# Designs tried in a protein design run: peptides against a protein of PDB entry 1EMU. Part 97

Target 1, 132 residues: chain A of PDB entry 1EMU
Amino acid sequence: PPYLKWAESLHSLLDDQDGISLFRTFLKQEGCADLLDFWFACTGFRKLEPCDSNEEKRLKLARAIYRKYILDNNGIVSRQTKPATKSFIKGCIMKQLIDPAMFDQAQTEIQATMEENTYPSFLKSDIYLEYT

## One batch from the design tools (peptide; made by RFdiffusion4, then SolubleMPNN)

Design b2_p24_4_s3 (from b2_p24_4, 8 letters changed)
Fold by OpenDDE base, seed 4:
Order: structure tokens, then C-alpha cells, then sequence
Structure b2_p24_4_s3 (fold): chain B 132 residues (1-132), chain A 24 residues (1-24)
């Protein structure tokens, strides 16, 4: 069953609608849902192909991601990303150099946080265990 | 694509919030 695959890798969990739903519910209870939301925001952003017609939209979206997750010093994403990473993102925003990969390093760092902390905890949670 | 749906939902919410902040 799918829930067994979820225990094998975070990737399998995040590739399943039910898995995502359960994991997000767990993260909300732990007060760290922003980790997952940011991760998906980065993935979605990277998929947007830069072109003349969506340049303004991509800039707005990049600013939104930056302001919500990176600039907020009290946010969990900000606390789990390195200063150099945040500085790079800020530089991209200020220069309006919006490369699809501009959030890749931040996403990697947040993914590592989930892999090391919240994902293992989720597999031990009542939410996951009751589903099995 | 289950991941695409959640990605778009999050991005749309972010854009809405950004637009609201610009209007304030």
C-alpha cells in the first residue's frame, strides 16, 4: 500500500495526494506547515518558464515568496535557511534577476530540515500510524 | 498531477496576498 512507500522516502510521501494531506495536517499541528508550503512554492515557481508574457507575474511571485518566508525573521523557513542563502535571494529580488532556480538552495535546505526532523516525526505520529 | 494542484494553490494564494499588500 502507498503508506508503506511513504515510510521509505519523503519523495514518495510528497508525490501522493493523501500523503501530502496527512503530512501537512501533521505539520500544522506542529506549527511548521510553512516548511512544506515553501517547498511546494519553490517547486511551482521553478516550473514557470520565463518569457515576456509572465515576467511581471514571476517577479511578483518571487517577491511574495521572499516576503512571506525569507524576510520574516520569526518564521521557521527563515530560521532554517542560511544567511548566505537568504542574502542571495534578497539580491535577486533587488536586482530583479528572477531565475527559475533562485530558490533552489533554500528549497534544498528546507528539504534537509524536513528529512532530518519533521518527516521522521511524522512517521511516528498518531496521524500516520492511525492511517496504517 | 497531485503535486501540481497543491503547487498552483500555494502560488495563487501567495499572489493574492502580494496584491493585497500592494494595495494597502
Amino acid sequence: as target 1 above (132 residues)
Amino acid sequence: DPTEAIEQEILEELLEEEEEEEEE
Scores: peptide ipSAE 0.709, ipTM 0.930, DockQ to the pose 0.855
Fold by OpenDDE base, seed 3:
Structure b2_p24_4_s3 (fold): chain B 132 residues (1-132), chain A 24 residues (1-24)
Amino acid sequence: as target 1 above (132 residues)
Amino acid sequence: DPTEAIEQEILEELLEEEEEEEEE
C-alpha cells in the first residue's frame, strides 16, 4: 500500500495526495508547516516557464516567496537556510533576475531539514501509525 | 499531477498576499 512507500522515501510521501495531507497536518501540529509550504512553492515556481507575458507574475511570486519565508528571521524556513543561500535569493530579487531555479538551493536545504527531522518524526507519529 | 493542486493553491495565496501588501 502507498503508506509503506511513504516510509521508504520522502519523495514518495510528497508525491501522494493522501501522504501530503497527513504530513501537512502533522507539520501544522509541530509548528513546521512552512517547511512543506515553501517546498511546494519552490516546486510550483520552478514549473512556471519564463516568458515576457509571465515576467511580472514571476517577479511578484518570487518576491512573495522571499518575503514570506526567507526574509522572516523568525520563520523556520529562514532559520533552516544558509546565509549565503538567502543572500543569493535576495540578490536575484533586487536585480530582478528571476531564474526558475533561483530557489533550488533553498529548497534543497529545506528538504534536508525535513529528511533529518520532521519526516522521521512523522513516521513515528500517531497520525501516520493510526493511518497504517 | 497529485501535487499540482497544492502548488497552485500555495502560489495563489502568495500572490494574493503580495498584492495586498502592494496596495497598502
Scores: peptide ipSAE 0.707, ipTM 0.929, DockQ to the pose 0.871
Fold by OpenDDE base, seed 5:
Structure b2_p24_4_s3 (fold): chain B 132 residues (1-132), chain A 24 residues (1-24)
Amino acid sequence: as target 1 above (132 residues)
Amino acid sequence: DPTEAIEQEILEELLEEEEEEEEE
C-alpha cells in the first residue's frame, strides 16, 4: 500500500494526495505547515513557462512567495533558509529577473529541513500510525 | 499529476493575497 512507500522517502509521500493531506495536517498541528506550502509554491511556480502573456502574473507570484515566506522574519521558512539564498531571491525580484528556478535553492533548503525534522516526526505521529 | 491541485491552490491564494496588498 502507498503508506508503506511514504515511510521509504519524503518524495513518495509528497507524490501522493493522501500522503500530502496527512502530512499537511500533521505540520499544521506542529505549527510549521508553511514548510510544505512553500515547497509546493516553489514547485508550482517553476512549472510556469515564462512568456509575455504571464510576465506580470509570474512577477506577482514571485513577490507573493517572497513576502509571505522569505521576508517574514517570524516565519519558519525564513528561519530555515540561508541569508545568501534569501538575498538572491530578493535580488531577482528587485531586478525583475524572474527565472522559473529562482526559488530552487530555497526549496532545497526547506526540503532538507523537512527531511531532517518534520518528516521523521510524521512517521512517528498518531496521524500516520493510525492510518497504517 | 497528484500535486497539481495543491500547487494551483497555493499559488492562487498567494496571488489573491498579493493583489489585496497592492490595493492597500
Scores: peptide ipSAE 0.709, ipTM 0.930, DockQ to the pose 0.871
Fold by OpenDDE base, seed 2:
Structure b2_p24_4_s3 (fold): chain B 132 residues (1-132), chain A 24 residues (1-24)
Amino acid sequence: as target 1 above (132 residues)
Amino acid sequence: DPTEAIEQEILEELLEEEEEEEEE
């Protein structure tokens, strides 16, 4: 069953709608749902193909992601991303050079955070165990 | 794509928040 695959890798968990739903519920209880929301924001942003017609939209999205997750020093995403990574993103925003991959490093760092802490905790949680 | 709906939902919310901040 799918729930067994979720225990094999975070990737399997995040590739399943039911898995995502349960994991997000768990993260909300732990006060760190922003980790997952940021991760999906980065994935969605990277999928947007740059062109003249969506340049303004992509800039707005990049700015929104930056303001909500990177600039907020009290946020868990900001605390779990390296200063050099945040500085790079800031530079892209200031220069209005919005490459689809501009959040890749930050997403990698947040993914590592989930792998090391929240994902293992989820597999030990009542939410996951009661589902199995 | 099992994640597409979630991605779009999050991005739409971000855009709405950004537009509201720009208007203030």
Scores: peptide ipSAE 0.709, ipTM 0.929, DockQ to the pose 0.879

Design b2_p24_4_s4 (from b2_p24_4, 10 letters changed)
Fold by OpenDDE base, seed 2:
Structure b2_p24_4_s4 (fold): chain B 132 residues (1-132), chain A 24 residues (1-24)
Amino acid sequence: as target 1 above (132 residues)
Amino acid sequence: DPTESIIEEILEELLKEEEEEEEE
């Protein structure tokens, strides 16, 4: 069953609608939902192909991600991303150089955070165990 | 795509928040 695959890798968990739902619920209870939301925001942003017609939209979205997750020093995403990574993103925003891959390093760092802490905790949680 | 709906939800909310900040 799918729930067994979720225990094999975070990737399997995040590739399943039910898995995402349960994991997000767990993260909300732990006050760490921003980790997952940021991760998906980065994925969605990267999928947007740059062109003249969506340049403004992509810039707005990049700014939104930056303001909500990177600039907020009290946020968990900001605390779990390296200063050099945050500085690079800031530079892209200030220069309005919005490459589809501009959040890749930050996403990698947040993914590592989930792999090391919240994902293992989820597999031990009542939410997951009661589902199985 | 099992992630499509959640991505759309998150991005739409982000854009909404950004537009509200620009209007203030």
Scores: peptide ipSAE 0.691, ipTM 0.929, DockQ to the pose 0.862
Fold by OpenDDE base, seed 1:
Structure b2_p24_4_s4 (fold): chain B 132 residues (1-132), chain A 24 residues (1-24)
Amino acid sequence: as target 1 above (132 residues)
Amino acid sequence: DPTESIIEEILEELLKEEEEEEEE
């Protein structure tokens, strides 16, 4: 069953609707749902192909991600991303150089945070165990 | 795509929040 795959890799968990739902519920209880939301925001952003028609929207979205998750020093995403990474993103925003991959390093760092902390905890949680 | 729905939801919310902040 899918829940066994979820225990094998975070990737499998995040590629399943039920897995995502349960994991997000768990993260909300832990006060760190922003980790997952940011991760998906980065994925979604990267999938947007740059073109003349969506340039303004891409800039707005990049700025939104930056303001929501990177700029807020009290946010868990900001606390779990390196200063150099945040500085790079800021530079992209200020220069309006919005490359699809501009959040890749930050996403990697947040993914590592989940891999090392919240994901293992999720697999030990009542939410996951009751589902199995 | 099992992730399409959640991504769309997150991005839409981000854009709404950004627009609200721009108006303030």
Scores: peptide ipSAE 0.691, ipTM 0.929, DockQ to the pose 0.865
Fold by OpenDDE base, seed 4:
Structure b2_p24_4_s4 (fold): chain B 132 residues (1-132), chain A 24 residues (1-24)
Amino acid sequence: as target 1 above (132 residues)
Amino acid sequence: DPTESIIEEILEELLKEEEEEEEE
């Protein structure tokens, strides 16, 4: 069953609708849903190919991601990303240099946080265990 | 695609919030 695959890989969990739903619910209860939301935001942002027609939207989206997750010093994403990473993102925003990969390092750091902390905890949670 | 659905939801919310902030 799919829930067994979830225990083998975070990727498998995040590729399943039920898995995403359960994990997000768990993260909300733990007060760290922003980790997952940011991760998906970065994925979505990277998939947007730069072109003349979407340049403004990409800039707005980049600013939105930056303001919500990076600039907020009290946010969990900000606390789990390195200063150099945040500084790089800020630089991109200020220079309006919006490369599709500008959030890659931050996403990597947040993914590592989930892999090491929240994902293992989820597999031990009542939410996951009751589903099995 | 469940992944695409959640991505769209998150991005739409982000853009909505950004637009609201620009209007304030």
Scores: peptide ipSAE 0.693, ipTM 0.929, DockQ to the pose 0.835
Fold by OpenDDE base, seed 3:
Order: C-alpha cells, then structure tokens, then sequence
Structure b2_p24_4_s4 (fold): chain B 132 residues (1-132), chain A 24 residues (1-24)
C-alpha cells in the first residue's frame, strides 16, 4: 500500500495526495508547516517557464517567497537555510534576475531539514501509525 | 498530478499576500 512507500522515501510521501495531507497536518501540529509549504512553493516556482508574459508574475512570486520565508528571521525556513543561500536569493530579488532555479539550493537545504528531523518524526507519529 | 492542487493553493496565497502588501 502507498503508506509503506511513504516510509521508504520522502519523495514517495510528497508524491501522494494523501501522504501530503497527513504530513502537512503533522507539520502544522509541530509548528513546522512552513518547511513543506516553502518546498512546494519552490517546486511550483521552478515549473513556471520564464517568458516575457510571465516576467512580472514570476518576479512577484519570487518576491513573495522571499518575503514570507527567507526574510522572516523568526521563521523556521530562514533558520534552516544557510546565510550564503539567503544572500544569493536576496541578490536575485534585488537585481531582478529571476532564474527558475534561484530557490533550488534553499529547497535542497529545507528538504535536508525535513529528511533529518520532521520526516522521521512523522513516521513515528500517531497520525501516521493510526493511518497504517 | 497529486501535487498540483497544493502547489496552486500555496502560490495563490503567496501572490495574494504580496498584492496586499503592495497596496499598503
């Protein structure tokens, strides 16, 4: 069943609608929902193909992601991303150089955070175990 | 796509918040 695959990899969990729902609920309870929301925001952002018609939208979205998750020093995403990574993102925003991959490093770091902490905790949580 | 709905929701909320900040 799918829930067994969720235990095999975080990728499998995040590629399943039910898995995402349960994991997000768990993260909200732990006060860490921003980790997953940021991760998906980065994925969604990267999928937007750069073109003249999307330039303004992509800039706005990049700025929104930056302001909500990177600039907020009290946020968990900011605390779990390296200063150099945040500085790079800031630079992209300030220079208006909005590459689809501009959040890739930050996403990688947040993914590592989830892999190391929240994902294993989720697999030990009542919400997951009761689902199984 | 199992991730499409959640991505759309998150991006829409982000853009909404950004627009609200620009209007302030």
Amino acid sequence: as target 1 above (132 residues)
Amino acid sequence: DPTESIIEEILEELLKEEEEEEEE
Scores: peptide ipSAE 0.690, ipTM 0.928, DockQ to the pose 0.857

Design b2_p24_5_s1 (from b2_p24_5, 8 letters changed)
Fold by OpenDDE base, seed 3:
Structure b2_p24_5_s1 (fold): chain B 132 residues (1-132), chain A 24 residues (1-24)
Amino acid sequence: as target 1 above (132 residues)
Amino acid sequence: SAARDAASEAVLEELLKEEEEEEE
């Protein structure tokens, strides 16, 4: 069953609608749903093809992601991203150089955070165990 | 995956909505 694949990799978990739902519920209980939302934001942002017609939208999105997750020093995403990474993102925003990959490093760091902490905890959680 | 794509799109749409509301 799919839930067994979830235990094999975070990637598999995040490819499954039920997996995403359960994991997000778990993260909300832990006060760290922003980790997942940010991860998805980065994924979606990278998929947006840069073009003249998309420039304003992409800039707005980048700013939104930055303000919501990076700029907030009290946020878990901000706490789990390195200063140099945040500085780079800020620089991109300020210079309006919005590369599709501008959040990649931050996403990697947040993914590592999930891999090392929340994902393993999820697999031990009542939410997951009751689902199995 | 379809699920991942949907989740990503949902987050981005919400972010855009919030951004536009803040600009008004």
Scores: peptide ipSAE 0.746, ipTM 0.941, DockQ to the pose 0.874
Fold by OpenDDE base, seed 2:
Formats: structure tokens, C-alpha cells, sequence
Structure b2_p24_5_s1 (fold): chain B 132 residues (1-132), chain A 24 residues (1-24)
């Protein structure tokens, strides 16, 4: 069953609709749902191919991601990303150099945070155990 | 996966909404 695959890797959990829903619910209870939302934002942003017609949209989206998750010093994403990573993103925004991969390093760091802390905790949570 | 794509799209759409609201 799918829930067994979720315990094998975070990747498998995040590829499943039910897995995503349960994990996000757990993260909200822990006050750290922004970790997952940011991760998904980065994934979606990278898929947007640069072209003349979506340049402004991509810039707005990049700014939105930056302001919501990176600039907020009280946010968990900001606390779990390296200063150099945040500085690089800020530089891209200021220079309006919006490469599809500009959030890759930040996404990697947030993924590591989830792998080390929230994902293992989820597998021990009542939410997951009651589902199994 | 389809689920991951849907989740990503939902987050991005919400971010765009919030950005537009802040500009008003």
C-alpha cells in the first residue's frame, strides 16, 4: 500500500495526494507548514519556462516567494536557509535576473530540514499511525 | 507526479493572489 512507500522516502510521500494532505496537516499542527509550501513553490517555479509572454508573471512570482518565505525573519523557512542562499535570491530579485533555478539551493536546504526533523516525526505521529 | 504538480500549482496560484492583493 502507498503508506508503506511513504515510510521509505520523503519523495514517495510527496508524490502521493493523500500523503501530501496528511503530511501538510501534521506540519500545520507543528507550526511549520511553510516548509512544505515553500518546497512546492520552488518546484512549480522551476517548471515555468522563461519566455517573453511570462516574464512579468515570473518576476512577480519570484518576488512573492522571496517576500513570503525568505524576507520574513520570523518565518521557519528563513530560519532554516543559509544567509548566503538568501543573499543570492535577494540579488536575483534586485537585478531582475529570474532564472528558473534561482530557488534550487534554498529548496535543497529546506528539503534537508524536513528530512532531518519533520518527516521522521510525521512517521511517528498519530496522524500517520492511525492511517496505517 | 500529478499530485506533486497539483500541489505546486495550488501554492503558486495562492502566492500570485496574495501578491496582487498587496499591490492594491
Amino acid sequence: as target 1 above (132 residues)
Amino acid sequence: SAARDAASEAVLEELLKEEEEEEE
Scores: peptide ipSAE 0.747, ipTM 0.941, DockQ to the pose 0.880
Fold by OpenDDE base, seed 4:
Structure b2_p24_5_s1 (fold): chain B 132 residues (1-132), chain A 24 residues (1-24)
Amino acid sequence: as target 1 above (132 residues)
Amino acid sequence: SAARDAASEAVLEELLKEEEEEEE
């Protein structure tokens, strides 16, 4: 069953609708749902191919992601990303150089945080265990 | 996956909505 695959990799968990739902619920209880939301934001952002017609949308999205997750020094995403990574993103925003991959390093760092902490904890949680 | 795509799109749409509300 799918829930067994969830225990094998975070990737499998985040490819499943039920997995995403349960994991996000768990993260909300832990006060760190922003980790997952940011991760999904980065994933979605990277999929948007730059063109003349979507330049404004991409810039707006980049700014939104930056302001919500990176700029907020009290946010968990900001606390779990390296200063150099945040500085790079800020630079992209200020220069309006919005490459699809501009959040990749930050996403990698947040993914590592989830892999090392929240994902293992989720697999030990009542939410996951009761589902299985 | 379809689930991942849907989740990503939902987050982005919410971000855009919030951004637009802040501009008003």
Scores: peptide ipSAE 0.747, ipTM 0.941, DockQ to the pose 0.874; fails the geometry check
Fold by OpenDDE base, seed 1:
Structure b2_p24_5_s1 (fold): chain B 132 residues (1-132), chain A 24 residues (1-24)
Amino acid sequence: as target 1 above (132 residues)
Amino acid sequence: SAARDAASEAVLEELLKEEEEEEE
């Protein structure tokens, strides 16, 4: 069943609608849902191929992601991303150099945070265990 | 996956909405 795949990899968990829902609920209870939301934001952003028609949209999105998760020093994403990574993103925003991969390093760091902490905890949580 | 794509799109749409509200 799908829930067994979720225990095998975070990737499998995040490929499943129910898995995403349960994991996000767990993260909200832990006060760190922004980790997952940021991860998905980065994933979605990278999929937007640059073109003349979506340049403004991409810039707005990049700014939104930056302001929501990176600039907020009180946020968990900001606390779990390295200063150099945040500085790079800031630079991209200021220069308006909006490459699809501009958030990749930050996403990697946040993914590592989930892999090391929240994902294992989720698999031990009542939310997951009651689902199984 | 479809689920991942949907989740990503939902987050981005919400971010855009919030951004637009802040600009107003």
Scores: peptide ipSAE 0.749, ipTM 0.942, DockQ to the pose 0.900; fails the geometry check

Design b2_p24_5_s2 (from b2_p24_5, 11 letters changed)
Fold by OpenDDE base, seed 2:
Structure b2_p24_5_s2 (fold): chain B 132 residues (1-132), chain A 24 residues (1-24)
Amino acid sequence: as target 1 above (132 residues)
Amino acid sequence: SSAREAASEKVLEELLKEEEEEEA
């Protein structure tokens, strides 16, 4: 069943609708749902193909991601990303150089945080165990 | 996957909405 695949990798968990739902519920209880939301934001942003018609939209989205997750020093995403990574993102925003890959390093760092902490905890949680 | 795509789109739509409301 799918829940066994979730225990094999975070990637498998995040490819499943039920897995995403349960994991996000768990993260909300732990006060760190922003980790997952940021990760999905980065994934979606990278898929937006740059063109003349969506330049403004991409800039707005980049600014929104930056302001919500990176700029707030008290936020969990900000605390779990390196200063150099945050500075690079800020530079892209200020220069309006909005490359599809501009959040890749930050996403990698947040993914590592989830792999090391919240994902293992989820597999030991009542939410996951009751589902199995 | 379709689930990952749906989750990503949902987050981005909410972010865009919040950004537009903040600028208005």
Scores: peptide ipSAE 0.735, ipTM 0.943, DockQ to the pose 0.901
Fold by OpenDDE base, seed 3:
Structure b2_p24_5_s2 (fold): chain B 132 residues (1-132), chain A 24 residues (1-24)
Amino acid sequence: as target 1 above (132 residues)
Amino acid sequence: SSAREAASEKVLEELLKEEEEEEA
């Protein structure tokens, strides 16, 4: 069953609609749903190919991601990303150099946070165990 | 996966909406 795959890797969990829903519910209870939302935002952003007609949209999205998750010093994403990473993103925003990969390092750091903390906790949670 | 893609699109759509509302 799919829930067994979820325990094998975070990747498998995030490839499943039910897995995503349950994990996000768990994260909300832990006050850190932003970790997952940011991760998905980065994934989606990277898939947007740069072109003339897409430039404004990509810039707006980059700014939105930055303001919501990176700039907020009280946010879990900000606390779990390194200063150098945040500074790089800020630089991209200010210079309007919006590369599809500009959030990759931040996404990696947030993924590591989930891998090391929230994902293992989820697998031990009542939410997951009751689903099994 | 389709689920991951859908989740990503949902987040981005909401972010874009919020951004546009903030600038208006």
Scores: peptide ipSAE 0.732, ipTM 0.942, DockQ to the pose 0.872
Fold by OpenDDE base, seed 5:
Structure b2_p24_5_s2 (fold): chain B 132 residues (1-132), chain A 24 residues (1-24)
Amino acid sequence: as target 1 above (132 residues)
Amino acid sequence: SSAREAASEKVLEELLKEEEEEEA
């Protein structure tokens, strides 16, 4: 069953609708759903290819991601990203240099945080265990 | 995956909505 694959890798968990739902519920209870939302935001943002027709949309999205997750010093995403990474993103926003990959390093750092902490905890949680 | 894409789109749509509300 799919839940066995979820235990094998975070990647498998995040490729499954039910897995995402359960994991997000768990994260929300732990007060850290922003980790997953940010991760998905970065994934979606990277898929938006730059062109004249979507420049405004991409800039708005980049600013929104920055303000919600990076600028908030009390947020878990901000606390789990390196100062240099946050500074780089800020620079991109200020200069309006909106490359599809501008959040890649931050996404990597947040993914590492999930891999090291919340993902293992999820596999030990009542939510996951009761599902199995 | 389709699930990952759906999750990403949902998050981005919410972010855009919040951004538009902030600008208005």
Scores: peptide ipSAE 0.734, ipTM 0.942, DockQ to the pose 0.881
Fold by OpenDDE base, seed 4:
Parts: structure tokens; sequence; C-alpha cells
Structure b2_p24_5_s2 (fold): chain B 132 residues (1-132), chain A 24 residues (1-24)
């Protein structure tokens, strides 16, 4: 069953609608749902290939992601990303150089945080265990 | 996956909505 695959990798968990829902619920209870939301934002952003028609949309999205998750020093995403990574993103925003991969390093760092902490905790949580 | 795509789109849509509200 799918829930067994979820225990094999975070990737498998995040490929399943029920897995995503349960994991996000768990993260909300832990006060760190922003980790997952940021991760999904980065994934979605990278898929938007630059073209003349979507340049404004991409810039708005990049700014929104930056302001919500990176700029806020009190946010969990900001606390779990390296200063150099945040500075790079800020530079991209200020220079309006909006490459699809501009959030990749930050996403990697947040993914590592989830892999090392929240994902293992989720697999030991009542939410996951009651589902199985 | 379709689930991952749906989740990503939902987050991005919410971000755009919030951005538009801040500009208004």
Amino acid sequence: as target 1 above (132 residues)
Amino acid sequence: SSAREAASEKVLEELLKEEEEEEA
C-alpha cells in the first residue's frame, strides 16, 4: 500500500495526495508547514519556463516567495536557509534576474531539513501510525 | 506526479493572491 512507500522516501510521500495531506497536517501541528509550502512553491516556480508572456507573473511569484519565506527573519524557512543562499535570492530579486533555478539551493536546504527532522518525526507520529 | 503538481499550483495560486492583495 502507498503508506509503506511513504516510509521508504520523502519523495514517495510527496508524490501522493493523501501523503501530502497527512504530512502537511502534521507539519501544521508542529508549526512548520511553511517548510513544505516553500518546497512546493519552488517546485512549481521552476516549472514555469521563461517567456515574454509570463515574465511579469514569474517576477511577482519570485517576489512573493522571497517576501513570505526568505525575507522574514523569524520564519522557519529563513532560519533553515544559509545566509549566502538568502543573499543570492535577494540579489536575483533586486536585479530582476529571475532564473527558474534561483530557488534551487534554498529548496535543497529546506528539503534536507525535512529529511533530517520533520519527515522522520512524521513516520513516528500518531497521524501516520493511525493511517497505517 | 499529479498530486505534487496540484500541491505546487495551489501554493503558487495562494502566493499570487496574497501578492495582489498587498498591491491593492
Scores: peptide ipSAE 0.734, ipTM 0.942, DockQ to the pose 0.872

Design b2_p24_5_s3 (from b2_p24_5, 12 letters changed)
Fold by OpenDDE base, seed 4:
Structure b2_p24_5_s3 (fold): chain B 132 residues (1-132), chain A 24 residues (1-24)
Amino acid sequence: as target 1 above (132 residues)
Amino acid sequence: SAARDKASEEIIEKLLEEEEEEEK
């Protein structure tokens, strides 16, 4: 069953609608749903191919991601990303150099945070165990 | 996956909506 695959990798969990839903519910209870939302935001942002028609949309989205998750020093994403990574993103925003990969390093760092902490905790949570 | 794509699209839409509201 799918829930067994969720225990094998975070990747498998995040490829499943039910897995995503349960994991997000868990993260919300832990006060760290922004980790997952940011991760998906980065994924979606990278998928937007640069073109003339998408330029404004991509810039707005990049600014939104930056202001919500990176600039907010009180947020968990900001606390779990390295200063150099945040500075790079800020630079991209200020220079309006909106490369599809501009959030890749931050996404990697947040993914590592989930892999090391929240994902293992989820697999031990009542939410997951009751589902199995 | 379809689930991952959907989740990504949903959060992007929310972020863009929030951005537009902040600009008002």
Scores: peptide ipSAE 0.734, ipTM 0.945, DockQ to the pose 0.870; fails the geometry check
Fold by OpenDDE base, seed 3:
Structure b2_p24_5_s3 (fold): chain B 132 residues (1-132), chain A 24 residues (1-24)
Amino acid sequence: as target 1 above (132 residues)
Amino acid sequence: SAARDKASEEIIEKLLEEEEEEEK
């Protein structure tokens, strides 16, 4: 069953609609749902290939991601990303140099945070165990 | 995956919507 694959890798968990829902519910209870939302935001952002028709959209989205997750010093995403990473993103926003990969390092760091803490905790949670 | 794509699209739409509201 799919829930067994979820325990094998975070990747498998995030490829499953039910897995995503349960994990997000867990993260909300832990006060860190922004980790997952940011991760998906980065994934979606990277998929938007640069072109004349979506330049404004990409810039707006980049700014939105930056303001919501990076600039907020009280946010968990900000606390779990390195200063150099945040500075790089800020620079991209200020210079309007919106490369599809501009959030890659931040996404990697947030993914590591989930891998090291929330994902293992999820697998030990009542939410996951009761689902199995 | 389809689930991942959907999740990504949903959060992007929400972020863009919020951005538009803040620009008002």
Scores: peptide ipSAE 0.734, ipTM 0.944, DockQ to the pose 0.886
Fold by OpenDDE base, seed 1:
Parts: C-alpha cells; sequence; structure tokens
Structure b2_p24_5_s3 (fold): chain B 132 residues (1-132), chain A 24 residues (1-24)
C-alpha cells in the first residue's frame, strides 16, 4: 500500500494526496507547516514559464514567497535557510531578476530540514501509525 | 504527480491572494 512507500521516500509521501494531507496535519500540530507550504510554493513557482504575459504574476508571486517565508526572521523557513541563500533571494527581488530557479537552493535546504527532522518524526507519529 | 501539482497550485493561489490584499 502507498503508506509503505511513504516510509521509504519523502518524495513518495509528497506525491500522494493522502500523504500530503496527513503530513501537513502533523506539521501544523508541530507548528512547522510553513516548511511544506514553502516547498510546494517553490515547486509551483518554478513551473511558471518566463514570458511577457507571466512577468507581473511571477514578480508578485516571488515577492509573496519572499515576504511570507524569507523576510520573517521568526519564521521556521527563515531560520532553516542559510544567510547567503536568503541574501541571494532578496537580491533577485530588489533587482527584479526573477529566474524560475531563484528559490531552488532555499527549497533544497528546507527539504533537507524536513528529511532530517519532521519527516522521520511523522513516521513515528500517531497520525501515521493509526493510518497504517 | 497530480497531487503534488494540486498542492502547489493551491499554495500559489493563496499567496497571490494575500499579496493582493496587502497591496490594498
Amino acid sequence: as target 1 above (132 residues)
Amino acid sequence: SAARDKASEEIIEKLLEEEEEEEK
């Protein structure tokens, strides 16, 4: 069953609707749902193709992601991303150089945080165990 | 996957809505 694959790979968990729902519920209880939301935001942002018609939308979205997760020094995403990574993102926003890959490094760092801490904890949680 | 795509789209839309409200 899918829940067995979830225990083998974080990506398998994040490819499943039930897996995403349960994991997000767990993260909310732990006060760190922003990790997952940021990860999905980065994924969605990278999918937007640069073109004249998308320029305004991409800029607004980049600013939204920046203000929500990077600029907030008390946020878990900000605390789990390196200063150089955050500075790079800030530079892109200020210069309006909105490359589809501008959040890639931050997403990688947040993914590592999840894999090292929240993902293993989820597999030991009552939420996951009761589902199995 | 479809689930991942949907989750991404939902977060994007929420972020854009919040951004628009802040601009008002």
Scores: peptide ipSAE 0.735, ipTM 0.945, DockQ to the pose 0.889; fails the geometry check
Fold by OpenDDE base, seed 5:
Parts: sequence; C-alpha cells; structure tokens
Structure b2_p24_5_s3 (fold): chain B 132 residues (1-132), chain A 24 residues (1-24)
Amino acid sequence: as target 1 above (132 residues)
Amino acid sequence: SAARDKASEEIIEKLLEEEEEEEK
C-alpha cells in the first residue's frame, strides 16, 4: 500500500496526495509547515519557463517566496538555510536576475532538514501510525 | 507526479495573491 512507500522515501511521500496532506497536517502541528510549502513553491517556480510573457509573474513569485520565507529571520525556512544561500537569493531579487534555478540550493537545504528531522518524526507520529 | 504538481500550483497561487495585496 502507498503508506509503506511513504516510509521508504520522502520522495514517495511527496508524490502522493494523501501523503502530502497528512505530512502537511503533521508539520502544521509542529509549527513548521513552511518547510513543505517552501519546497513546493521552489518546485513550481522552477517549472516556469523564462520568457517575455512570464517575466512579470516570475519576478512577483520570486519576490513573494523571498519575502515570506527567506527575509523573515524568525521563520523556520530562514533558520534552516545557510547565510550564503539567503544572500544569493537576496542578490537575485535586488538585481532582478530571476533564474529558474535561483532557489535550488535553498530547496536542497530545506529538503535535507525535512529528511533529517520532520520526515522521520512524521513516520513515528500518531497521524501516520493511525493511518496505517 | 500529479499530486506534486497540484501542491506546487496551489502554493504558487497563494503566494501570488499575497504579493498582489502587498503591491497594491
């Protein structure tokens, strides 16, 4: 069943609608849902192809991601990303150089945080265990 | 996956809406 695949990899969990829903619920209870939301935001952002018709949308989205997750020093995403990574993102925003990959390093760091902490905890949580 | 795509689209829409309000 799908829930067994969720225990095998975070990738499998995040490819499943029910898995995403349960994991996000768990993260909300832990006060760290921003980790997952940021991860999905980065994924969606990278999918937007740079072109004249997308330029305004991409810039607005990049600014939104930056303001919500990176700029907030008290936020969990900011606390779990390296200073150099945050500085790079800030630079891109300030210079309006919006490369599709500009959030890749931050996404990688947040993914590592989830892999090492929240994902294992989720598999031990009542939410997951009661689902199985 | 379809689920991942949907999740990404939903969060992007929310972020863009919030940004639009800040720019207004």
Scores: peptide ipSAE 0.734, ipTM 0.945, DockQ to the pose 0.905

